# Peptides against a protein of PDB entry 5HDT: the designs that were tried, part 13

Target 1, 163 residues: chain A of PDB entry 5HDT
Amino acid sequence: MVVKTFMDMDQDSEEEKELYLNLALHLASDFFLKHPDKDVRLLVACCLADIFRIYAPEAPYTSPDKLKDIFMFITRQLKGLEDTKSPQFNRYFYLLENIAWVKSYNICFELEDSNEIFTQLYRTLFSVINNGHNQKVHMHMVDLMSSIICEGDTVSQELLDTV
Target 2, 163 residues: chain A of PDB entry 5HDT as posed
Amino acid sequence: MVVKTFMDMDQDSEEEKELYLNLALHLASDFFLKHPDKDVRLLVACCLADIFRIYAPEAPHTSPDKLKDIFMFITRQLKGLEDTKSPQFNRYFYLLENIAWVKSYNICFELEDSNEIFTQLYRTLFSVINNGHNQKVHMHMVDLMSSIICEGDTVSQELLDTV

## One batch from the design tools (peptide; made by RFdiffusion4, then SolubleMPNN)

Design b1_p10_1_s2 (from b1_p10_1, 4 letters changed)
Fold by OpenDDE base, seed 4:
Order: C-alpha cells, then structure tokens, then sequence
Structure b1_p10_1_s2 (fold): chain B 163 residues (1-163), chain A 10 residues (1-10)
C-alpha cells in the first residue's frame, strides 16, 4: 500500500527515499490532485504530507507551480476537519498533525504566490475550527498558523487581519 | 519530535 509505505518511512532512510522518489513525484501529478473521489484525494494529501516529512528539509518537488498546486490542494482537503463525526476524521487529523509538525507550509515562503496560499490556508482553518474539536486539533491548528507568522517576513496584512 | 522540519528565516 502506497499510503502505508510513506507513512511508515523515516526521515533518515536514505535508501528508501531514493527508491520511492519517482513514486513521490508521480503522486503530485494532476491525475491524483484532481481525482474525482474525495476519499482518494484525502489519501493523496496524506501521502504528500508524508513525502514532505520524509524529505525534509528538502522537498522533492522543484517546480514552483507544482508546489503551489500541492499546497492549495492540501489546503482544500483541510475542509474535512469541520465534521468531527466523519468516518475519515482521523485521517484529516493525521494530515493536520503532519503539516503542523513538519512545517511544510514554510516552503511556500519562497513562492511568488505565498500570500495567496497562506490566506487560503487561514481562511480554511478558521472556517472549520469549532468548539467541538478536541485540544489536540486546536493545538495543531494554532501551531500551523503561528509558525507561519513567526518565521515569515512576507505575511500580508490581509493574512494578519484574519488573525 | 521531528528530526527535520522546514524553516524559513530570512
């Protein structure tokens, strides 16, 4: 299983990272990012998050346009956090936890459209956050948002106004 | 705890 393969892989597993690099690149293709099945897209997002984790601090995706597509894609998946009773909630949680701890969105600071990406991320998070989420979910959401503000110097005023 | 994370410190 591709999902489990990346999920179980460690950051210091250089041989495996090299072995699965082509698969990692393939998973970022439009075929997967634009897959019609919502559950498949969630799995893809989790795989991509794991790929960012595994290859940190050097993501294997080099195209700025592709990186933008990936992060906009991941951001769209985070909408699934709104329904805490969804059977897929735990996987959405995994996605959130991963991107928060790995700080993968910090890659976006080098992108021309970073403000667009961050704005969309913040809007999405604020749209789904609710009092029904447990402390861990809230913590990851806060960590994700605060890390961007803390590390970046290019955060737009529009983004700050959402805080 | 992650060994490596992405950082951006200009």
Amino acid sequence: as target 1 above (163 residues)
Amino acid sequence: EKKFTYKYTP
Scores: peptide ipSAE 0.542, ipTM 0.893, DockQ to the pose 0.144
Fold by OpenDDE base, seed 1:
Formats: sequence, structure tokens, C-alpha cells
Structure b1_p10_1_s2 (fold): chain B 163 residues (1-163), chain A 10 residues (1-10)
Amino acid sequence: as target 1 above (163 residues)
Amino acid sequence: EKKFTYKYTP
């Protein structure tokens, strides 16, 4: 219901973006980010990815602490990419594809804890990359990591040593 | 349709 609403919305839907702004803000609450059901958390992550897409280039979340929580949350969900035979794999693929082309993690460059976020992202991606993934999955993973390196003059040597 | 992405310029 809510998932489908954001998934079907495009970046030109100005009236709808205004209408659903409060819902978008509520989806980033601790209630959803810390939901006990793994499948619910995946749906929340997909919604958040769509929200970043819809509102690009200006995310509706203004709190640096909240943004950190969201990206750490999304990063944790990406662990699900490791099982290509999971019934939920298509949702994980959708999440990966979205964050790769939208470049939503570029928001993190403005955060104090950007290095922590990027480090966790790279570690997560390298932990799940395997030969069972098709070419598209590999392409999105590489695109995501490369885009961050190319955009940021702020990528520290510490991060590069971790990779 | 406009395509927007997030960009960062220091």
C-alpha cells in the first residue's frame, strides 16, 4: 500500500510529493527502523530509497542524526543480497538499483560521520558480492562504490585502506 | 521527465 505509492511516484509528481511528505517523515521513525520483522524492515528500506529518489536532489530529512540512522539502516538491509534464491531477493535488487542510480549516499558527504557510513557500506557490499549474482547486480554494486569515490574529494585514506 | 540525482561538490 504505502510501498506501492512511493514506488509508483516519479520525480515530477510535485502535488503528490507535498501530499505524502508527512508520511515520508514518519517512515524514518525508530518504530519502523527498529521493526522486529526482517521483511518489514526491507519494505521500509525500499520506501526510504524511493523517497530519496522522489525528492532528489533535496531529501526531506533535515536532521544529520536521522540521515545517519537511515543510511546505516539501509546498509544493514543490503546484507540480504547474499542469498540470490531468497523470495525477497527481487526487493533487495530493487533497493540496490535505486540507491545506485539515485546516488543517495552522496548525501552522506555532508555528515560528520561520513567515513563510518561509507566504511560500513563498502564492507557490507564486499561481504555479499559473489559469483551467484548476475551481471546487473555486479554492475550496480561497482557503480555505487565507484560513484562515491569519484564524487568525494573527502574520501579518506583510512577508508581506502579498509577496502 | 527530469532525472535528478544527488551530487556533492566540496
Scores: peptide ipSAE 0.534, ipTM 0.894, DockQ to the pose 0.144
Fold by OpenDDE base, seed 3:
Structure b1_p10_1_s2 (fold): chain B 163 residues (1-163), chain A 10 residues (1-10)
Amino acid sequence: as target 1 above (163 residues)
Amino acid sequence: EKKFTYKYTP
């Protein structure tokens, strides 16, 4: 119910956005981010991606520490893209597609630990990219990485060395 | 439908 609710919600649905704001905040709690079931964590990541989409350009999360936790969490889920034959691959694809076009990682530029977050993202993407991925997956990965490089005025040398 | 993304302009 929760997953479908956020997935079907439009950005201009102001009444619904207000109605489900408390639920959106609750989904970022440690209970969900540290859930022991990997399939549940993937669903949580997709919900969080949808929340960023729905509330763009203003994410509802205000804590820098919480935002860091969320993006490190989403980054860890992207490892699941490595297996194209997984029953959950379509959800991993949805996650990738969402964060690529919504550009939610741009929020991280305001965080003190942005370099750490982007480094982990790039390392993760390069570790999972393979010839088994179709052109759409490759394009979303490239779009995601290119957007971050182009949006920031400066990128650390350490991050550039990772690329 | 509105199409918003996150933009960062230093």
Scores: peptide ipSAE 0.543, ipTM 0.897, DockQ to the pose 0.146
Fold by OpenDDE base, seed 5:
Structure b1_p10_1_s2 (fold): chain B 163 residues (1-163), chain A 10 residues (1-10)
Amino acid sequence: as target 1 above (163 residues)
Amino acid sequence: EKKFTYKYTP
């Protein structure tokens, strides 16, 4: 299974990273990003998050347009964090934990549309946060948002004013 | 295991 393959891979697996590079690139195709099954899209998002983790600090995706598509896609999946009783909540948690720890959204600072991506991320997080979330979820959300603000000297004041 | 993250501080 593709999801298990990337989930179990670490950052030092050089031979495996090279072997599965083409698969990583293929997973970012429109076919997977626009897959009609919601659960499949969540698995794809988790896999993409793992790919960013594995290849850090150099993501294998070189196209700015593709990177934008990926992060907008991941942001959309984070909406699933709202329902803490969902059978898929643990996978949404995994996604959040990963992107917070890996700081993958910092890749977006090199993109022309970084402010758009960050705006959508912050709005999404604030829309799903609720008292039903445990402290770990809240911690990861705070870590994710704080990292972007602290790392980015290019974050617009407009974004900060709207958050 | 090496611990690498993405950072952007120009």
Scores: peptide ipSAE 0.547, ipTM 0.898, DockQ to the pose 0.147

Design b1_p10_1_s3 (from b1_p10_1, 3 letters changed)
Fold by OpenDDE base, seed 1:
Structure b1_p10_1_s3 (fold): chain B 163 residues (1-163), chain A 10 residues (1-10)
Amino acid sequence: as target 1 above (163 residues)
Amino acid sequence: YKKFTYSYTP
């Protein structure tokens, strides 16, 4: 129900955005980020991606520590892209597509630990990229990585070593 | 795609 609510909401839904703001904030709690069920964590990641989409260009999360936790959490979920035959692959694809075009990871440029977040993202993507992925998956992965390099004023040597 | 993203460059 919660997943569908955010998935169906668009950026112009101002009244709904205000109504569900507290729910959006609650979904970023440790209870959900550290949920023991892998499928639940994937659903949470998709919800968070939709929240970034809906509230763009101003994410509702104001704590730098919380933002770091969220993006590290989303990055961990992207490992599920490696199995193209998984019943959950469509959800992983949705997550990838969303964060790629919304450019939500660009929020991390304002964080002290941006280099750590970007490095982990790149390492994760390169670890799951394979020839079993269709062209759209590859395009989203490339778009995601290229956007970060393009938007950033500086790229750390550590990140360059990963690329 | 929707209008708003987190792009900081034109």
Scores: peptide ipSAE 0.459, ipTM 0.856, DockQ to the pose 0.156
Fold by OpenDDE base, seed 4:
Structure b1_p10_1_s3 (fold): chain B 163 residues (1-163), chain A 10 residues (1-10)
Amino acid sequence: as target 1 above (163 residues)
Amino acid sequence: YKKFTYSYTP
């Protein structure tokens, strides 16, 4: 299983990282990013998050346009956090936890459209955050947003004003 | 905690 393969892989497994590099690149293709099945897209997002984790601090995706597509894609998946009763909530949680700890969105600071990406991320998070989420979910959401503010010097004042 | 992240702040 591709999902489990990346989920179980460690950052220091250099031989394995090299072995699955082509698969990692393939998972970022439009075929997967634009897959019609919502559950498949969630799995893809989790895989991509794991790929960022595994290859940190050097993501294997080199195209700025591709990186933007990936992060906009991941951001769209985070909408699924709104329904805490969803059978897929645990995977949405995994996605959130991963990107929060790995701080993968900080890659976006090198992108021309970073403000667009961050704005969309914050809007998405604020739209789904609610009092029904447990402390861990809230913590990851806060960590994700605060890390971007703390790390970046390119975050727009408009974005900061929404915080 | 992961060994490597994309943040300069641990």
Scores: peptide ipSAE 0.462, ipTM 0.850, DockQ to the pose 0.187
Fold by OpenDDE base, seed 3:
Structure b1_p10_1_s3 (fold): chain B 163 residues (1-163), chain A 10 residues (1-10)
Amino acid sequence: as target 1 above (163 residues)
Amino acid sequence: YKKFTYSYTP
């Protein structure tokens, strides 16, 4: 119910955005980010991606520490892209597609630990990219990485060495 | 519906 609710919601649905704001905040709690079931964590990541989409250009999360936790969490979920034959691959694809076009990782530029977040993202993407992925997956990965490089005023040498 | 993103780049 929760997953479908956010997935079907549009950015201009002001009444619904207000109605489900408390739920959006609750989904970023440690209970969900540290849930023991990997399939549940994937669903949580997709919901969080949808929340960033729905509330763009202003994410509802105000704590820098919470934002860091969320993006590090989403980054960890992207490891699941490595297995194209997984029953959950379509949801991993949805996650990738969403964060690529919404450009939600651009929120991280305002965080003190942005370099750490971007480094982990790039390392993760390069570790899972393979010839089994179709062109769409590759394009989304490239779009995601290129957007961060182009949007950032400064990029650390460590991140550049990773690219 | 893709009106808003966290970037000004199309």
Scores: peptide ipSAE 0.474, ipTM 0.855, DockQ to the pose 0.189
Fold by OpenDDE base, seed 2:
Structure b1_p10_1_s3 (fold): chain B 163 residues (1-163), chain A 10 residues (1-10)
Amino acid sequence: as target 1 above (163 residues)
Amino acid sequence: YKKFTYSYTP
């Protein structure tokens, strides 16, 4: 299974990284990003998060437009964090933990549309944050948001209004 | 184990 393959791969697996590079690129195609099944899209998001982790500090995606599509896609999946009782919540947690730890959204600072991406991320996070989330979920959300604010030189007024 | 993350230095 593709999901398990990337999940079990570490950053030092050079031979595997080379072997699965084309698969990593294929997973970012519109076919997967626009898949009609929400559970499949969640799995795709987790795979993409793992791909960012595995190839850090240099993601295999070089197109700014593709990178924007990926992060907007991942951001949309984070809406699933709102339901802590969902059978898929653990996978949403995995996604959150990964992107918080790997700091993959920091790639967006090199994109022209970084403010749009970050604004959408913050709006999404604040829309799903609730008192039902455990301490670890809150910690990852805070880590994710604070990392972006701390590393950014400038943020839009729209982003500031969202926070 | 070495751990790599993404960073941005303006």
Scores: peptide ipSAE 0.487, ipTM 0.868, DockQ to the pose 0.131

Design b1_p10_1_s4 (from b1_p10_1, 3 letters changed)
Fold by OpenDDE base, seed 5:
Structure b1_p10_1_s4 (fold): chain B 163 residues (1-163), chain A 10 residues (1-10)
Amino acid sequence: as target 1 above (163 residues)
Amino acid sequence: EKKFTYSYTP
């Protein structure tokens, strides 16, 4: 299973990282990013998050356009955090925890459309935050947003004022 | 396991 393969892989597993590099690249294809099944898209997002974790600090995706597509895709999946009673909530939590810890969105600072990506991320997070979330969810959301703010003098103040 | 991230902010 692809999901388990990347989830169980360590950052220093050089042999496995080389072996599954082509699979990592394939998972970012339009076929998976635009998969018709919502649950499959969530699994793809988790795999992509694990790929960023495994290959940190050098993501295997070199195309700026592809990176933008990936982060916009992951951002769309985070909408699923709103329903805490969903059967898939634990996977949404995994996704949030991963991207908060790995700080993968900081890759976006090198992209031309970074402000667009961050705007969508912040709007998505603020749209799903509610008092029904436990402390861990809130902490990860805060960590995710704070990491981006602290990393970048390039983050537009106008962006922060309008979100 | 090594712990690498994409942020260099302490």
Scores: peptide ipSAE 0.509, ipTM 0.879, DockQ to the pose 0.186
Fold by OpenDDE base, seed 2:
Structure b1_p10_1_s4 (fold): chain B 163 residues (1-163), chain A 10 residues (1-10)
Amino acid sequence: as target 1 above (163 residues)
Amino acid sequence: EKKFTYSYTP
């Protein structure tokens, strides 16, 4: 129910955005981010990605610590992109596609720990990239990484050296 | 539909 609600919501759905704001905030709680079920965590990640999409360019999460937790959480879920034949791959693809075009990770440039987040993202992506991925998956991965580099006037040389 | 993102750099 929640997954479908956010997935179908548009950026100009002002009344719905206001209605579901509290739900969006609760979805970023430790209860969901640390849920023991891997499939539930994937659904949570997709919902969070949709929330960033819906509320762009103003994410509803204002705490730097919470934002860091969210992006580190989403990054961990991207490990699931490794197997294109897994039952949940379509949701992993949805997650990747969303964060790539919405450019939600660019929020991290305002965070003190941006280098840690981007380093972990790049390491994760390169760990799962393989020749079995189709053109669209590769395109989104490249778009995601290049978008961050294009904003790289705030990216330290140390980060580039560690990637 | 609007196409808002979190980047405005070309």
Scores: peptide ipSAE 0.502, ipTM 0.877, DockQ to the pose 0.170
Fold by OpenDDE base, seed 1:
Parts: C-alpha cells; sequence; structure tokens
Structure b1_p10_1_s4 (fold): chain B 163 residues (1-163), chain A 10 residues (1-10)
C-alpha cells in the first residue's frame, strides 16, 4: 500500500527514501493529479504531503511547473475540510496538519507564480474555516497562513488586499 | 530525530 508506505516513513530513512524516489515522482504525474475519483485524489494529496515531509528540506520535484501543479492540486483538496462529518475528514485533517508543520508551501517562494498559489490557498482556507472546526484545525490553518506572511519577502501587498 | 522543514526562520 503506497499510502501506508509513505505515511510510516520518517525523514531519517535514507535507504527507503532512495528506494521509493521513482514512485514519488510518478505520483505527481497527470494520471494521479487528474484522477476522476475524489477520494483517490485525496489519497494522492496525502502521499504528496508525506513526500514533501520525508524529503525535507529538499523536495524531489525539481520542475517549477510540476511544483506549481502539485501545490495547486493540494490546495484544491483542502476544500474537503468544509464537511466535518465526512468519512474522509480525518484524511483532510492529516493533510492540513502535515503541510502546516512541514511548511511545504514555503517551497513556492522560489516559483514565479507564488502569488497565484498563495492567493488560491488563502481563498480556499477562508472559504472553509468556520466555528464548527475544533481548535486543532484552527491552529493548523492559522499556522499555515501566518508562516507564509512572516517568512516571505515576496508576499505583495496586492496579495494581502485580495484576501 | 532531526525534524526538517522548508523554513529556516524560527
Amino acid sequence: as target 1 above (163 residues)
Amino acid sequence: EKKFTYSYTP
């Protein structure tokens, strides 16, 4: 099981990281990013988040275009946080928790279209955030948004005005 | 275990 493999892997597993590198690259293909099944796309997003975690501080994806595709893809999945009663909510929570502490979106500061990515992320988060979420969900959302603002010197005032 | 992130800012 691919999902379990990456979920159980830690950052010190050097031999395993090398072994599964090709699989990590294939999971970012259009076949998976554009999969017609919503639940499959969520699993793919969780795997990608784990891949960013495992290979930190250097993601295995080197193409700027591919990185943009991945983060736009992950952002679209975060919309699923809206329904707290969904059977898949725990996986959406896992995705949020991961990207918040790993700070994977900070990779986007090196991309030309960083403002587009951050704009979509903020709009998505503000569209789903509500008082029905527990404190941990709120904490991760705040951590995710504040880290980008605090660390990025490329975040424009235009982006802040758009949010 | 070392914890690596994509941030070098405290």
Scores: peptide ipSAE 0.504, ipTM 0.875, DockQ to the pose 0.172
Fold by OpenDDE base, seed 3:
Structure b1_p10_1_s4 (fold): chain B 163 residues (1-163), chain A 10 residues (1-10)
Amino acid sequence: as target 1 above (163 residues)
Amino acid sequence: EKKFTYSYTP
């Protein structure tokens, strides 16, 4: 399975990274980003998160428009974190943990529409954060938001006040 | 193994 292939791959796997590069590029196509099945979209998001992890510090996607689409897509999936009793919660947790650790959203600082992406991310996280989440979920959410704030003067106080 | 991120912040 493609999902398991990327999940099990290490950053040191140079031969495998080269072998599966084209597959990684295809996973960012509209066919997958706009797939009608929400469970498939979640799997795609996890794969994309793993791809960012595996190829760090150089994301394989070169198009700014495609990168924007990917991060807006991942942000939409994070909405699923609100239901801790969902059968898919563990995958949502995996997605959150990955993007927090890898700091993949920092790629967005190079994008013209970075403020739009970060605004949507903050709004999404604040909308799903609740006292029902365990400490690990809260920790990853805080880590994710803190890393973006610490990395860039790009995120203005005005932007933070609007979320 | 290597542990790269998109930031140098620990």
Scores: peptide ipSAE 0.498, ipTM 0.875, DockQ to the pose 0.190

Design b1_p10_2_s1 (from b1_p10_2, 6 letters changed)
Fold by OpenDDE base, seed 5:
Structure b1_p10_2_s1 (fold): chain B 163 residues (1-163), chain A 10 residues (1-10)
Amino acid sequence: as target 1 above (163 residues)
Amino acid sequence: GPMKYFGPKK
């Protein structure tokens, strides 16, 4: 099980990280990012989030275009946070908690289209946030957005005005 | 070891 493999892996597992590097690269392929099954896409997003966690502070993906595709993909999955009663909500929560803690979106600051990615992230989060979410969900959403705003030198005021 | 995370790039 690929999901379990990355979920249980530690950042200090150098030999294991090297062993699964090719799998990590393969999970970012169009085959998985554009998979027709919504549940599979969620699992892929969680795996990608775990991959960023495991390899932090160095992402194994070197292509700027591929990194953009990955973060746009993860952003699309976060829409699933809107339904707190969904059987898959716990996995969406896991995804949110991971990316907030690891600060994986900070990778986007090196990308030319960072503002596009952050804009889509903010719009997505504000579109799904509601009073039905517990305090932890709200906290992670705020932490995720605040980290990008406060730590990013390239975040424009225009971007903030559109949110 | 301590948890590592991604910092902003300048």
Scores: peptide ipSAE 0.435, ipTM 0.886, DockQ to the pose 0.824
Fold by OpenDDE base, seed 1:
Structure b1_p10_2_s1 (fold): chain B 163 residues (1-163), chain A 10 residues (1-10)
Amino acid sequence: as target 1 above (163 residues)
Amino acid sequence: GPMKYFGPKK
């Protein structure tokens, strides 16, 4: 399974990274990003998060438009964090944990539409945050939002007030 | 080695 392949891969596995680079590029295609199955889209998001982890600090996706599509796509999947009793919640947690640790959204600082991406991310996270989440979920959500605010130069106070 | 992550870009 493709999901297991990337999940088990290390950052220093240079031979495997080269071998599966083409697959990584295909996973960002419209076929997968616009897949009609919600569970498939979640798996794709997890794979993309793993791809960013594996290739950090250099993303294999070089197109600004493609990067925007990917992060807007990942952001949309994070809405699944709202239901802690969902059978897919563990995968949503994995997605959140990964992007918070890897700081993959920092790639967006190089994009013209970074403010749009961050705004959508903040709105999504605030919409799903609730007291039913355990401390680990809250920690990752806070880490994700705080890292962008503290490390970015393009995030204005006006943008933060709009969230 | 240590875990790599994406840092801020200036």
Scores: peptide ipSAE 0.433, ipTM 0.885, DockQ to the pose 0.833
Fold by OpenDDE base, seed 3:
Structure b1_p10_2_s1 (fold): chain B 163 residues (1-163), chain A 10 residues (1-10)
Amino acid sequence: as target 1 above (163 residues)
Amino acid sequence: GPMKYFGPKK
């Protein structure tokens, strides 16, 4: 199972990281990012989040266009956090926890369209935040948003006011 | 080793 392979791998597994690098690159293909099955897309997002974790601080994806596609894709999956009763909620939580801890969105500061990516992230998070979420979910959402705002020189107040 | 994460790259 591909999902289990990356989830169980740590950052010091150098031989395994080399072995599965081609698989990591393949998972970011349009075939997976545009997969018609919503549950498959969630699994792909979790795998991508784990790949960022495993290879930190060096992402294996170097194309700016590909990186933009990946983070816009991950942002779209976070919409699933809205339903706390979903059977897939634990995987959405895993995705949120991972990207908040690893700070993978900091990669976007190298992209020309970083403000677009961050704006979509903020809008998505604010649209799904509700009182049904536990404190851990709220904490990760706040950590994710505040980290980007604090680190971002280009994230203008004007953009924040329009969110 | 210590956990690695992504810092700001400008």
Scores: peptide ipSAE 0.432, ipTM 0.885, DockQ to the pose 0.803
Fold by OpenDDE base, seed 2:
Structure b1_p10_2_s1 (fold): chain B 163 residues (1-163), chain A 10 residues (1-10)
Amino acid sequence: as target 1 above (163 residues)
Amino acid sequence: GPMKYFGPKK
């Protein structure tokens, strides 16, 4: 399973990182990002999050357009955090935990459309946050948003006021 | 080693 392969890989697995680089690149293709199955898209998002983790601090994706597509895609998957009783919630939690810890969205600061990406991220998180989430979920959501706000000189106050 | 993560690019 591709998901397990990347989940089990650490940042120091240089030989494996080289071996699976092409697979990582193919996972960001439109075929996977636009897959009709919601559960498959979640698995793809988790794989992409793991890929960012494994290759940090250097993303293997070099195209700004592709990076934008990936983060907009991941952002859309985070909507699944709204249902804490879903059988897939643990995978949504994994996705959230990963991107918060790895700070993968910080890659977006290199993109011209960073404000669009961050705006969608904030709106998504605020739309799904609820009292049913435990402390860990809340912490990751706050950590994710706070990190971007605190570290991003490009995030305008106007954007923060309108989100 | 310590966990590597992404930092902002200014």
Scores: peptide ipSAE 0.438, ipTM 0.886, DockQ to the pose 0.819

Design b1_p10_2_s2 (from b1_p10_2, 7 letters changed)
Fold by OpenDDE base, seed 4:
Structure b1_p10_2_s2 (fold): chain B 163 residues (1-163), chain A 10 residues (1-10)
Amino acid sequence: as target 1 above (163 residues)
Amino acid sequence: GPLKFFGPKR
């Protein structure tokens, strides 16, 4: 399974990273990003998060438009964190934990539409945060948001209003 | 080694 392949791969596997680069690029195609199955989209998001982890600090995606699509896609998947009783919650947790730890959204600082991406991220996180989340979930949400605020050079007023 | 992560690059 593709999900397992990237999940089990570490950052030091240079030969494997080269071998699966084309697969990583393929996973960012519209075919996967616009897949009709919600659970498949979640798996795709987890794979993309793992790809960012594996290739850090250099994203394998070179197109700014593609990167924007990916992060807007990942942001939409984070909406699934709202239901702590969902059978898929553990995968949503994995997604959150990964992107917070790897700081993958910091890639967006290189994009023209960074403020749009960050605004959507913050709106999504505040939309889904609730008292049913445990300490780890809250910690990752805070880490994800605070990293962008602290490390960003400029933040739009719209983003500040969201925070 | 330690996990590598992304910086702001700005």
Scores: peptide ipSAE 0.412, ipTM 0.885, DockQ to the pose 0.803
Fold by OpenDDE base, seed 2:
Structure b1_p10_2_s2 (fold): chain B 163 residues (1-163), chain A 10 residues (1-10)
Amino acid sequence: as target 1 above (163 residues)
Amino acid sequence: GPLKFFGPKR
């Protein structure tokens, strides 16, 4: 399973990182990002999050447009956090935990459309946050948003006013 | 070692 392969890989696995680089690149294709199955899209998002983790601090994706597509895609998947009783919630939690800890969204500071990405992220998180979430989920959401704001010398005042 | 993470370029 592709998901398990990346999940079990660490940042020091140099030979494996090289071996699966092409697979990592293909996972960001429109075929996967626009897959009709919601559960498949979640798995793809988790894989992409793991790929960012594995290759940190250098993303293997070089195209700004592709990076934007990826983060907008991941942001859309985070909407699944709204249902804490979903059988897929654990994977949504994994996705949230990963991107918060790895600070993958900080890659977006290098993108021209960073404000759009961050705006969508904040709107999504605030739309799904609820009292049914445990303390860890809340912590990761806060960590994710705070990290971006704290490092956001490039974050526009307009974004801050919108949130 | 410690986890490497992303940040803005300084």
Scores: peptide ipSAE 0.412, ipTM 0.883, DockQ to the pose 0.791
Fold by OpenDDE base, seed 1:
Structure b1_p10_2_s2 (fold): chain B 163 residues (1-163), chain A 10 residues (1-10)
Amino acid sequence: as target 1 above (163 residues)
Amino acid sequence: GPLKFFGPKR
């Protein structure tokens, strides 16, 4: 399956990266980002996260508008972290772990609407943070948020004060 | 090698 293909691929697989580049581009289409099935959308988000991992430090998506759509889409999926007993929680964890480790949201610093994206990310994470989450989940959430604050130079103080 | 990751544009 497509999900396993990208999940099992590493960053140095140059021949495979070239082979599956078109598939990576198609996965960011509106057909997948606006898919009516929430489980499909989660799988798409995981694939997109893996694509960022595989192609780092160069995202294969070059359109600023498309990148904004992708990160707003991924942010919406993170709401699923709220239910630790969900059958899909392990995939939500995988998504969180990936984007925190790869620092994929740092791509957003090159976008005009970065503050909008980061604001929505912070609001989403704080809405789902729960004392019932294990320490690893908390660590990834903190790593994700702190990385953006520490490494960014365009994040407004007003944004930080409202988080 | 070590994992490559994204950084902010300088």
Scores: peptide ipSAE 0.409, ipTM 0.884, DockQ to the pose 0.835
Fold by OpenDDE base, seed 3:
Structure b1_p10_2_s2 (fold): chain B 163 residues (1-163), chain A 10 residues (1-10)
Amino acid sequence: as target 1 above (163 residues)
Amino acid sequence: GPLKFFGPKR
């Protein structure tokens, strides 16, 4: 399946990266980002996170509007971290781990609406964080937020007030 | 090789 294909691919798989580039671009279409099934959207988010990982440091998505849509989409999926007992929690964890490790949100510094994206990310993380999360979840959340603060030259006061 | 990751582009 598509999910396993990208999950198993590493950054040095040049021939495979070329082979599946069109699929990667197709997965960012409105059809998938606005899919009515919540579980499908989660799988799409994981695939997109893997695509960023595989193609780092050069994302295959070049449109600023498309990149904004993707990161706003991924941010919305992170809301699923709130239920640690969900059968899908492991996939939400995978999503969080991936974006924290790869630092994919750093792409947003090139976008005019970066402050909006980061604000929504922080609000989402603080809304779902709880004492039921294990240390690894907390670590990834902290790593993600700290990376953005440390790299940001023009972090808005609104974002700082949220933190 | 080592993992490649994203950073701010100026």
Scores: peptide ipSAE 0.409, ipTM 0.884, DockQ to the pose 0.801

